# Designs tried in a protein design run: peptides against a protein of PDB entry 3T7K. Part 226

Target 1, 248 residues: chain A of PDB entry 3T7K
Amino acid sequence: KAEKILARFNELPNYDLKAVCTGCFHDGFNEVDIEILNQLGIKIFDNIKETDKLNCIFAPKILRTEKFLKSLSFEPLKFALKPEFIIDLLKQIHSKKDKLSQININLFDYEINGINESIISKTKLPTKVFERANIRCINLVNDIPGGVDTIGSVLKAHGIEKINVLRSKKCTFEDIIPNDVSKQENGGIFKYVLIVTKASQVKKFTKLINDRDKNETILIVEWNWCVESIFHLNVDFTSKKNVLYQKK

## One batch from the design tools (peptide; made by RFdiffusion4, then SolubleMPNN)

Design b2_p29_8_s4 (from b2_p29_8, 14 letters changed)
Fold by OpenDDE base, seed 1:
Structure b2_p29_8_s4 (fold): chain B 248 residues (1-248), chain A 29 residues (1-29)
Amino acid sequence: as target 1 above (248 residues)
Amino acid sequence: SLEEEYKKELEELKKLEKEVEEKYKKALS
């Protein structure tokens, strides 16, 4: 059926997209449309797997979903596109009125607002954002909204190697892991990095660390600190935004 | 609260998904 529909076109574009969707196409595509997209070089995957070499995300805008955040770790992310790209493409293909010999849809017209070439270019870097920031091992409280598995998965996609989950009510100093990064001359390395959800946790962890490991560097942040770092593909240590406690 | 913010985000996501779905269905009509 898809072949019959596409037969009216003399030449078909190859968009070469390997994509996931977030905030759009929850119910998926009908069988004919998915085949049409495949013939145009648009392959849509349900989940993110490294082996699939994904290069595209479809979303109506910048989102904080697992898929969107992970898409910024693609190697590279070539395109971040609005779902209207697919919709307009399919509209043109299904249209019987158009004596169009060619499909005239330019993917560059459908860029997600706020994902600019500067962001895209950073996805070509050989390192991940948290690797560049010398954050390898983090402590994460177990009561974080969204769940430790989802949050942890995003963080790992962006270069964090070890995620230690803290039971916020029962943890002791011995449960807190250090950020095991070799001292690089040019960057502030925090020995303890923690993601927390509330002020009481800041008070608890600062006390535990300061009582047992005096004069060590501590960074305690909200999840939003990580999200902003991902959206910019850069960690700004000069910003106090979403930083709950910092000791240099 | 952080939980409230997360809930609002999920609600917004559902709204966006619905809007796109409606556009997609309309395109096929």
Scores: peptide ipSAE 0.497, ipTM 0.914, DockQ to the pose 0.892
Fold by OpenDDE base, seed 5:
Structure b2_p29_8_s4 (fold): chain B 248 residues (1-248), chain A 29 residues (1-29)
Amino acid sequence: as target 1 above (248 residues)
Amino acid sequence: SLEEEYKKELEELKKLEKEVEEKYKKALS
């Protein structure tokens, strides 16, 4: 059926997209549309797997979803596109009125606002954002909204190797892991990095660490600090935004 | 609160998903 529909076109574009969707197409596509998209070099995946070599995200705007945040870790992310790309494409293909011999949809017209070439270019770097920032081991409180698994998965996609989940009410100093990293250029090194949700946790962890390891460096941040770092594909250690405690 | 922010984000996400779905269905009609 897809072949018959596409037969009216003398030339078909190959968009070469391997994509996931977030904030759109929750119900998926019908079988014919999937086949059409496949013939145009557009493959939609349900989940992110490294083996699939994903290069595209569809979303109506910048989102804080797991898929969107992880898409910025693609190697590289080639395109971040609005769902209207697919909708307009399929609309044109299914149209019986258009005497078009060619599909005239330019994917560059459908870029997500705020994902510019500067961001895209950073996804071509050989390192991940937190790797560049010398953050490889972090402590994460267990009561974080969104869940430790989702947040942990995003952080790992962006170069954090080890995530230690802290039971905030019961944890001791011995439960806190150090950020064991070799010094890389252009990054601060904090021995202890923690993501917390409450001011009480800041007080607790700062006390625990300072009482047992008095002279060590500490970075305590909100999840939003990580999100902003991901959105910029850069960690700005000069910014105090979303930083709850810092000891250099 | 972070919880309230998260809830708002989820509500917005659902709204966006619905809007796209409606556009998709309309395009096929």
Scores: peptide ipSAE 0.497, ipTM 0.914, DockQ to the pose 0.889
Fold by OpenDDE base, seed 4:
Structure b2_p29_8_s4 (fold): chain B 248 residues (1-248), chain A 29 residues (1-29)
Amino acid sequence: as target 1 above (248 residues)
Amino acid sequence: SLEEEYKKELEELKKLEKEVEEKYKKALS
């Protein structure tokens, strides 16, 4: 069926997209459309796997979903596209109107607002955003909305190697892990990095750390700090936004 | 609260998903 539909075109583009979708196409595509997309070099995957060498995300806008956040860790992310790309493409292909000799949909016209070339270019870097920021080991409170598994998976995709989940009500100083990174000249290394949800947790953890290791550096942030860092593919240590406690 | 924000985000996501689905279905009609 797809071959018959596409036979009317003299030349078919090869978009070379290996993509996941978020905030769109939750019901998937019909069989014919999947075949059409495949013939156009558009492969849609249900889940993110490193082996698939994904290079594209479809989303209506910047989202805080696991898939969207992880897409910014693709190597590289070539395209972040609005779902209208697929919709318009399929509309054109299924159109029984006059013999369209060519598909005239340009993927560059469907870029997600806020994902610019500067962001895309950073996905070509050999390092991940948190790796560049010298954050390899973090502490995460167990009561974080969205769950520690999802949050942890996103953080790992962006270069955090170890995620220590803290039982907020029961944890002691011994449960807190240090961010074990070698001192690099070009960035403040925080010995303790924590993602928390409440002011009470800030008070608790700052006390625990300062009582036992008073001279060490501490960074306590909200999840939004991580999200913003991912969206920019850069950690701005000068910003106070979403930083709950900082000791240099 | 963070929980309220998360809930709001989920609601927005569902809305967006529905809007795209409607556009897709319309395109096939």
Scores: peptide ipSAE 0.497, ipTM 0.913, DockQ to the pose 0.886
Fold by OpenDDE base, seed 2:
Order: C-alpha cells, then structure tokens, then sequence
Structure b2_p29_8_s4 (fold): chain B 248 residues (1-248), chain A 29 residues (1-29)
C-alpha cells in the first residue's frame, strides 16, 4: 500500500531520521504510515537505546520528559522537530488533489522553539554536560518526584557515573558519597553534590557533612537545576537559580 | 509543591498528546 501511494512521486526525499517521540503520537502510527515514513528515511523508535544511534526527537515543545531530556545527550542530536512535520508530510502524501510530483517539506521549518543551533552544536562535544562540570558522583533523595530510576537514567545519560540514593529519613553521614573527581587545577569541584526536594533535607545534609567534614565543598540543588543545565547543555555555577545550598 | 508541579506537567503533557492526535486523525480523514 505504501509503495502504491508513493509511486506518484518522481523522487522521494531521504530525511535520515532515527527518532523518538514525546508529547505526541502516543497511540503510534498506522501500518501504512509507518511504511511511508520508513521509505522516506524516517524511523521511529519506542524507546531510547544507545545502539540505535538516535539523532532526532519529535515533541510539540521543549518538555521535561525523560525522552526529551535524554535526546539532548544524543551523539549528536541532529534535529528537534515538531510533530507537525510528520502530520504535514503524511497529509501531503495522502492528498489526492495535489498533483505534486515532489514532496516539498523542509525539516528546518519544523524546529522546536528554543532548541537552536547553539544547543545542537553542543551535542557534538565529546563530553557530557555534567562530565564537563566535574560532577561524576551524586547523592539523590529517594522521594524525588518522577522516581529515582527515571531521574537517575537522565543524569547518567548526561555524564553522571554514580548515583547514590539516599533514604532521607534514615541516612547518616556514612551514606553520603563524595564526588570522586581528581582536583583539576582550575575547576571548582564540589566534594559533595546532592539533589533534594525539601528544605528539611538541606538542613539535615548540611549538618551531617559539616559536623564530620567541616572544610569540604558542598552543592545542594533541586532537580530543576539539573534540567536547566541539560536544556542549556552547560552548568552555570554563577547562577543561584535552583541552588539550595552552596559552600565553596 | 514539587509534586503538584509534576502533576501539572503530566496534565499538560496529556493535553498536548491529545491535540497532536486530533491533528493526526484529521489529516488522515
């Protein structure tokens, strides 16, 4: 069926997209449309796997979903596109009225607002955002919305190697792991990095650390700090936004 | 609360998904 539909076109574009979707196409595509997309070089995957060499995300806008956040770790992310790209493409292809000899849909017309070339270019860097920030080991409270698995997966995709989950009500100083990064001469390294959800946790962890390791550096942030860092593919240590406690 | 914000985000996501689905279905009609 797809071949018959596409036969009316003299030349077919090859978009070369390996994509996931978030905030769109939850019900998927019909079989004919999947075949059409495949013939146009658009392959849509249900989940993110590194082995698939994904290069594209479809979303109506910037989202805080696991898929969207992880898409910024693609190597590289080539395109971040609105779902209207697919809709308009399929609409044109299925149109019986248009005596179109060619498909005239340009990818660049469907870029997600806020994902610019500066962000895309950073996905070509050999390092991940938290790796560049000298954050390898973090502590994460177990009561974080979205769950430690989802949050942890996103953080790992962006260069965090070790995630220590803290049971906020039962944890002691011995449960807190240091950020084991060799002191680079010119980079501010925080010995303890924590993601927390409540002010009471800030008070608890700062006390535990300061009582046992008084002179060490501490960074306590909200999840939003990580999200903003991912969206910019840069950690701004000069910003106090979403920072709950900082000791240099 | 962070939990409330998370719930709101999920609701918004569902709305967006529905809107796109409607557009997709309309395009196929």
Amino acid sequence: as target 1 above (248 residues)
Amino acid sequence: SLEEEYKKELEELKKLEKEVEEKYKKALS
Scores: peptide ipSAE 0.497, ipTM 0.913, DockQ to the pose 0.890

## One batch from the design tools (peptide; made by RFdiffusion4, then SolubleMPNN)

Design b2_p30_1_s1 (from b2_p30_1, 17 letters changed)
Fold by OpenDDE base, seed 2:
Structure b2_p30_1_s1 (fold): chain B 248 residues (1-248), chain A 30 residues (1-30)
Amino acid sequence: as target 1 above (248 residues)
Amino acid sequence: SDETASHKASSKEVLEKAKELQKEIDKKYA
């Protein structure tokens, strides 16, 4: 069926997209449209797997979904596109009136606002954002919204190697792990990095650490600090935004 | 049990904060 529909075109583009969708196409695509998209080099996957070598995300805008946040860890992310690309493409293909010998849809016209070439270029870097920031081991409170699995999965995709889940009400100093980064000479390494949800947790953890490991460096942040770092693919240690406590 | 209510409230507050942050992000990147 798809072949018959596409036979009206003399040349078919190959978009070479391996994509996931978020915030769009909840009902999926019919079999004919999937086949059409496949013939155009557009493969849509339900879930993110490293083996699929995903290079594209479809979303209406910048989102804080797991898929969107993880898409910024693709190697590289080639395109972040609005769903209108697919909609307009399929509409043009199914149009009986268009004497068009060619599909005239440019991917660049459908870029997600705020995902510019500067962001895309950073996805080509050999390192991940938190790796570049010398954050490899973090402490994560167990009451984090979205759950430790989802949040942890996003953080790992962006270069966190070890996630220690803290039971905030029961944890002791011994439960807190150091950010075991080999002393790189560049003086910006925090020994203790924590993601917390409440001011009471800040008070607790700062006390525990300061009482047992005096004068060590501490960074306590909200999840939003991580999100902003992901969206910029850069950690800005000069910003106090979403930082709850910092001791250098 | 009231423990489920606090999770709902914290989830709601977090969802609200998440929505607010999303709005800030949307504004910043619009």
Scores: peptide ipSAE 0.022, ipTM 0.561, DockQ to the pose 0.026
Fold by OpenDDE base, seed 3:
Structure b2_p30_1_s1 (fold): chain B 248 residues (1-248), chain A 30 residues (1-30)
Amino acid sequence: as target 1 above (248 residues)
Amino acid sequence: SDETASHKASSKEVLEKAKELQKEIDKKYA
């Protein structure tokens, strides 16, 4: 069926997209449309796997979904596109009235607002955002919204190697892991990095660390600090936004 | 739904309380 539909076009583009969707296409695509998209070099995957070498995200806007946040870790992310790209493409293809010899849909017309070339270019870097920031080991409280697995998966995609889950009510100093990174000359390294959800946790962890390791550097942030870092593909240590406690 | 969206109201309250707490902590461990 797809071949018959596409036979009316003299030339078919190859978009070379390996994509996931978030916040759109919840009902998926019918078999014919999947075949059409495949013939145009558009492959849509249900889940993110490193082996698939994904290069595209479809979303209506910037979202805080696991898929969207992880898409910014693609190597590289080539395109972040609105779902209207696929909608308009399929509409044009299924249109019987248009004597179109060619498909005239430009990817660049469908970019997600706020994902610019500066962001895309950073996905070509050999390192991940938290790796560049010398954050390799973090402590994460177990009561984080979204769950430790989802949050942890996003953080790992962005270069955090080790995630230590803290049981906030029962944890001791010995349960807190250091951020074990080699000292770089020009980068602020925090020995203890924690993501927390409550002010009481800030009080607890700062006390535990400062009582046992008084002279060490501490960074305590909320999840939004990580999200902002991901959206910019840069950690801004000069910003106090979403920082709950900092000791240099 | 944003799977990782903290309720905005909760985040603001946490930040405000954390700022107050930071001042107390800084005084104690200075």
Scores: peptide ipSAE 0.200, ipTM 0.816, DockQ to the pose 0.022
Fold by OpenDDE base, seed 5:
Structure b2_p30_1_s1 (fold): chain B 248 residues (1-248), chain A 30 residues (1-30)
Amino acid sequence: as target 1 above (248 residues)
Amino acid sequence: SDETASHKASSKEVLEKAKELQKEIDKKYA
């Protein structure tokens, strides 16, 4: 059926998109539309797998979903597109009126607001954002909104190798892991990096660390610090935004 | 749903309390 629909076009574009969707297309696509999209070089996946070499995300806007945040770790993210791209494309293809010799849909007209070329270009870097920031091992409180699995998965996608989950009510100093990174010349290395949700946790962890390891560097942040770093694909250590405690 | 969305209001409160706490900590360990 898709072949018959597409036969009216003399040339078909190959968009070369391997995409996931977030905040759109919850009901999926019918079999005919999936086949049409496949013939146009558009493959939509349900889940993110590294083996699929995903290069595209569909979303109505910048979102804080797991899929959206992880899409910024694609190698590279080629396109961040509004769902209207697919909608308009399928609408044009299903239109009976126009003996359109060619599909006239430009990907660049459907870019997600706020995902600019500067962000896209950073996804071509050989390193991940937290790797560049010398953050490889972090401590994450167990009561984080979204859950430790989701948050941890996003952080790992962005170059954090080890995530230690802290049971905030029961943890001791011995439960806190150091961020073991080699001293590089141009990066602030924090020995202890923690993501917390409450001021009481800041008090607890600062006390535990300072009482046992008084001269060490500490970074305690909110999840929003990580999100902002991901959205910019850069860690700004000069910013106090979303930083709860810092000892250099 | 935006599963990683933090409530802006809660973050502001946490940040304000954390700033106060930082001042207390700095005084204690100065």
Scores: peptide ipSAE 0.200, ipTM 0.813, DockQ to the pose 0.022
Fold by OpenDDE base, seed 1:
Structure b2_p30_1_s1 (fold): chain B 248 residues (1-248), chain A 30 residues (1-30)
Amino acid sequence: as target 1 above (248 residues)
Amino acid sequence: SDETASHKASSKEVLEKAKELQKEIDKKYA
């Protein structure tokens, strides 16, 4: 069926997209449209797997979904596109107007606002954003919105190697793990990195650390600090935005 | 070692904004 529909075009583009969708296409695609998209080099996957070599995300805008945040860890992310690309493409293909010898849809016309070439170019770097920031081991409170599994999965995609989940009400100093990174000559390494949800947790963890391991470097942030770092594919240690406590 | 404790007021505002943002996300994807 798809072949018959596409036979009216003299030339078919090959977009070479391996994509996931978020915040769009909840009902999926019919079998004919999937086949059409496949013939145009567009493959849509339900879930992110490293083996699929994903290079594209479809979303209406910048989102804080697991899929969107993980798409910025693709190697590389080639395109971040609005769903209107697929909508307009399928509309043009299904159009019975005999005069269309070619599909004329440019990917660059459908870029997600705020995901520019500078961000996309950083996905070609050999390191992940938190790896570049010398953050490999973190402490995460167990009451984080979204759950520790989802948050942990996003953080791991972006270069966090070890995630220690803290039971905020019951944890002791011995439950807190250090950020075990080799001292690089050029850059502030924080010995303790924590993601928290409450001001009371800041007070608790700062006290526990200062009482047992005096004069060590501490970074306590909100989840939004991680999100902003992911969206920029850069950690800005000069910014106090979303930082709850910092001891250098 | 400059303990830049973000002032209690700024941390509360940041936490409130973070909670609002999280609630908006949870509502849109529920």
Scores: peptide ipSAE 0.034, ipTM 0.585, DockQ to the pose 0.021

Design b2_p30_1_s2 (from b2_p30_1, 16 letters changed)
Fold by OpenDDE base, seed 5:
Structure b2_p30_1_s2 (fold): chain B 248 residues (1-248), chain A 30 residues (1-30)
Amino acid sequence: as target 1 above (248 residues)
Amino acid sequence: GDETASHKAKSEEVLKKADEEFKKIEKKYS
């Protein structure tokens, strides 16, 4: 059926998209449209797997979803596109009125607002954002909204190797792991990095660390610090935004 | 199919709620 629909075109583009969707296409696509998209080099996956070599995200705008945040870790992210790309493409293909010999849809016309070439270019870097920031081991409170698995999965996609989950009410100093990294040329190393949700946790963890390891460096941040770092594909250690406690 | 879609929708809703809660926290520290 798809072949008969596409037979009216003299040439078919190959978009070479391996994509996930977030905030759009919740109902998926019918079998004919999936086959049409496949013939155009557009493959949509339900989940992110490294083996799929994903290079594209479909979303209506910048989102804080797991899929969107992880898409910025693709190697590279080639395209961040609005769902209107697929909608307009399928409309053009199904149109009986248009004696179109060619499909005339440019990917660049459908870029997500705020995902610019500077961000896309950083996804070509051989390192991940937190790797570049010398953050490999973090402490994460167990009561974080979104859950430790989802948050942890995003952080791992962006170069955090070890996520230690802290039971905020029961944890001791011995439960806190150090950020074990070698000194790199251009970045401060924090021995203790923590993501917390409450001011009481800041007070608790600062006391625990300072009482037992008095002269060590500490970074305590909100989840939004991580999100902003991901969206910029850069950690700005000069910014106090979303930093709850810092000891250099 | 439907359970996985429901789980995805729930995950997005959880992240949205997380975002709203964090925005409330930011307002307390600003």
Scores: peptide ipSAE 0.023, ipTM 0.428, DockQ to the pose 0.026
Fold by OpenDDE base, seed 4:
Structure b2_p30_1_s2 (fold): chain B 248 residues (1-248), chain A 30 residues (1-30)
Amino acid sequence: as target 1 above (248 residues)
Amino acid sequence: GDETASHKAKSEEVLKKADEEFKKIEKKYS
């Protein structure tokens, strides 16, 4: 059926998109439209797998979803597109009125606002954002909104190698893991990095660390600190925004 | 697939800009 629909076009574009969707296309696509998209070099996946070598995200805007945050870790993210690209494309293809011999849709006209070329270019770097920031091992409180699995998965996609989950009410100093990175001259290396949700946790963890390891560097942040770092594909250590405690 | 000449030119410009920005970023993080 898809072949018959596409036969009216003299030439078909190959968009070379391997994409996931977030905040759009909740009901998916019908079988014919999937086949059409596949013939145009557009493959849509339900979930993110590293083996699929995804290069595209469809979303109406910048979102804080797991899929959107992980898309910024693609190698590279080639395109971040609004769902209207697919909608307009399928509309043009199914249109019986348009005697169009060619598909006239440019994917560059459908870029998500705020995902600029600077962000796209950073996804071509051989390193991940937290890797560049010398953050490889972090402590995460177990009561974090969104759950430790989702948050941990996003952080791992962005170069954090080890996620240590802290039971905030029961943890001791021995439960806190160090951020084991080689000291580089030009980077603020924090020995202890923690993502917390409450001021009481800041007080607890700062006390535990300072009582046992008094001279060490500590970074305690909110999840929003990580999100902002991901959206910029850069960690700004000069910003106090979403930083709850910092000891250099 | 043959992009229309205008689309191709736009794509090439975007790619060129991306490459230039990438080189600047790479130098900053190297």
Scores: peptide ipSAE 0.018, ipTM 0.413, DockQ to the pose 0.036
Fold by OpenDDE base, seed 1:
Structure b2_p30_1_s2 (fold): chain B 248 residues (1-248), chain A 30 residues (1-30)
Amino acid sequence: as target 1 above (248 residues)
Amino acid sequence: GDETASHKAKSEEVLKKADEEFKKIEKKYS
């Protein structure tokens, strides 16, 4: 069926998209439309796997979903597109009225607002955002909204190697892991990095660390600190936004 | 098939709720 539909076009574009969707296309695509998209070089995957070499995200806007946040870790992210690209493409293809010999849809007309070439260019870097920031081992409270698995998966996609889950009510100093990074000359390295949800946790962890390891550096942040770092593909250590406690 | 869709929907809902809670937390500290 797809071949018969596409046979009216003299030339077919190859968009070369390997994509995931978030916040759109909840009902998926029918078999004919999937076949059409495949013939146009558009492959849509249900889940993110490193082996698939994904290069595209479809979303109506910037979202804080796992898929969207992970898409910024693609190597590279080539396109961040609105779902209207697919909608308009399929409409044009299914249109019987348009004796169009060619499909004329430009990917750049469907860019997600706020994902610009500056962000795209950073996805071409050989390192991940938290790797560049010398954050490899973090402590994460077990009561974090979204769950430790989802949050942990996003953080790992962006260069966190080890995630230690803290039982916020029962943890001791011995449960807190150091950020084991060799001191590179010019970067502020925090020995203890923690993601927390409550002010009471800040008080608890600062006390535990300062009582046992008084002279060490501590960074305690909210999840939003990580999200902002991901959206910018840069950690700004000068910003106090979403930082709950910092000791240099 | 149905369980994976339900888990995806629940995970998206959890992420949305998390986002809303985090926005509320941000408003308390701003």
Scores: peptide ipSAE 0.022, ipTM 0.436, DockQ to the pose 0.026
Fold by OpenDDE base, seed 2:
Structure b2_p30_1_s2 (fold): chain B 248 residues (1-248), chain A 30 residues (1-30)
Amino acid sequence: as target 1 above (248 residues)
Amino acid sequence: GDETASHKAKSEEVLKKADEEFKKIEKKYS
């Protein structure tokens, strides 16, 4: 069926998109439209898997969803597009009126606002954002909104190797893991990195660490610190935004 | 056929739920 619909075009573009959707297309696509998109080199996946070599995300705007945050870890993210690209494309293809010999839709006209070439270029780097920041092992409180699995999955996609989940009410110093990064000569590596949700947790963990390891470096941040770092594909250690406690 | 559809539906539901939780996080920290 899709072949018959597309037969009216002399040449079909190959967009070479392997995409996920977030904040759009909740009902999915019908079988005919999926086949049409596939013939145009557009493959839409339900889930993010590293094996699929995803290179595109569809979203109406910048979102804080798991899919959106993980899309910034694609190798590379080639395109971040508005859903209107697919809508206009399918509309043009299903239109019986125009003797369109060619599909006239440019991907660049549908870029998500705020995802610029600087961000896209950073996704071509061989390293992940937290890897570049020398953050490999983190402590995460168990009462974090969104759940430790979802948050942990995003953090791992961006180069965190080990996530230690802390029982916020019952944890001791012995439950806190160090950020075991071999001291590279020139960079301020934090020995303890923690993501917390409450000021009481900051007080607790700061006390536990300082009472046992008085001279050690500590970074305690909110989830928003991680999100901002992901959106910029860079960790700014000079910024105090979303930093709850820092000891250098 | 039916097991793959059920697994796909469950996967979509889990993802939808995860997206909803992230939206709640966004609203709480915005």
Scores: peptide ipSAE 0.022, ipTM 0.427, DockQ to the pose 0.025; fails the geometry check

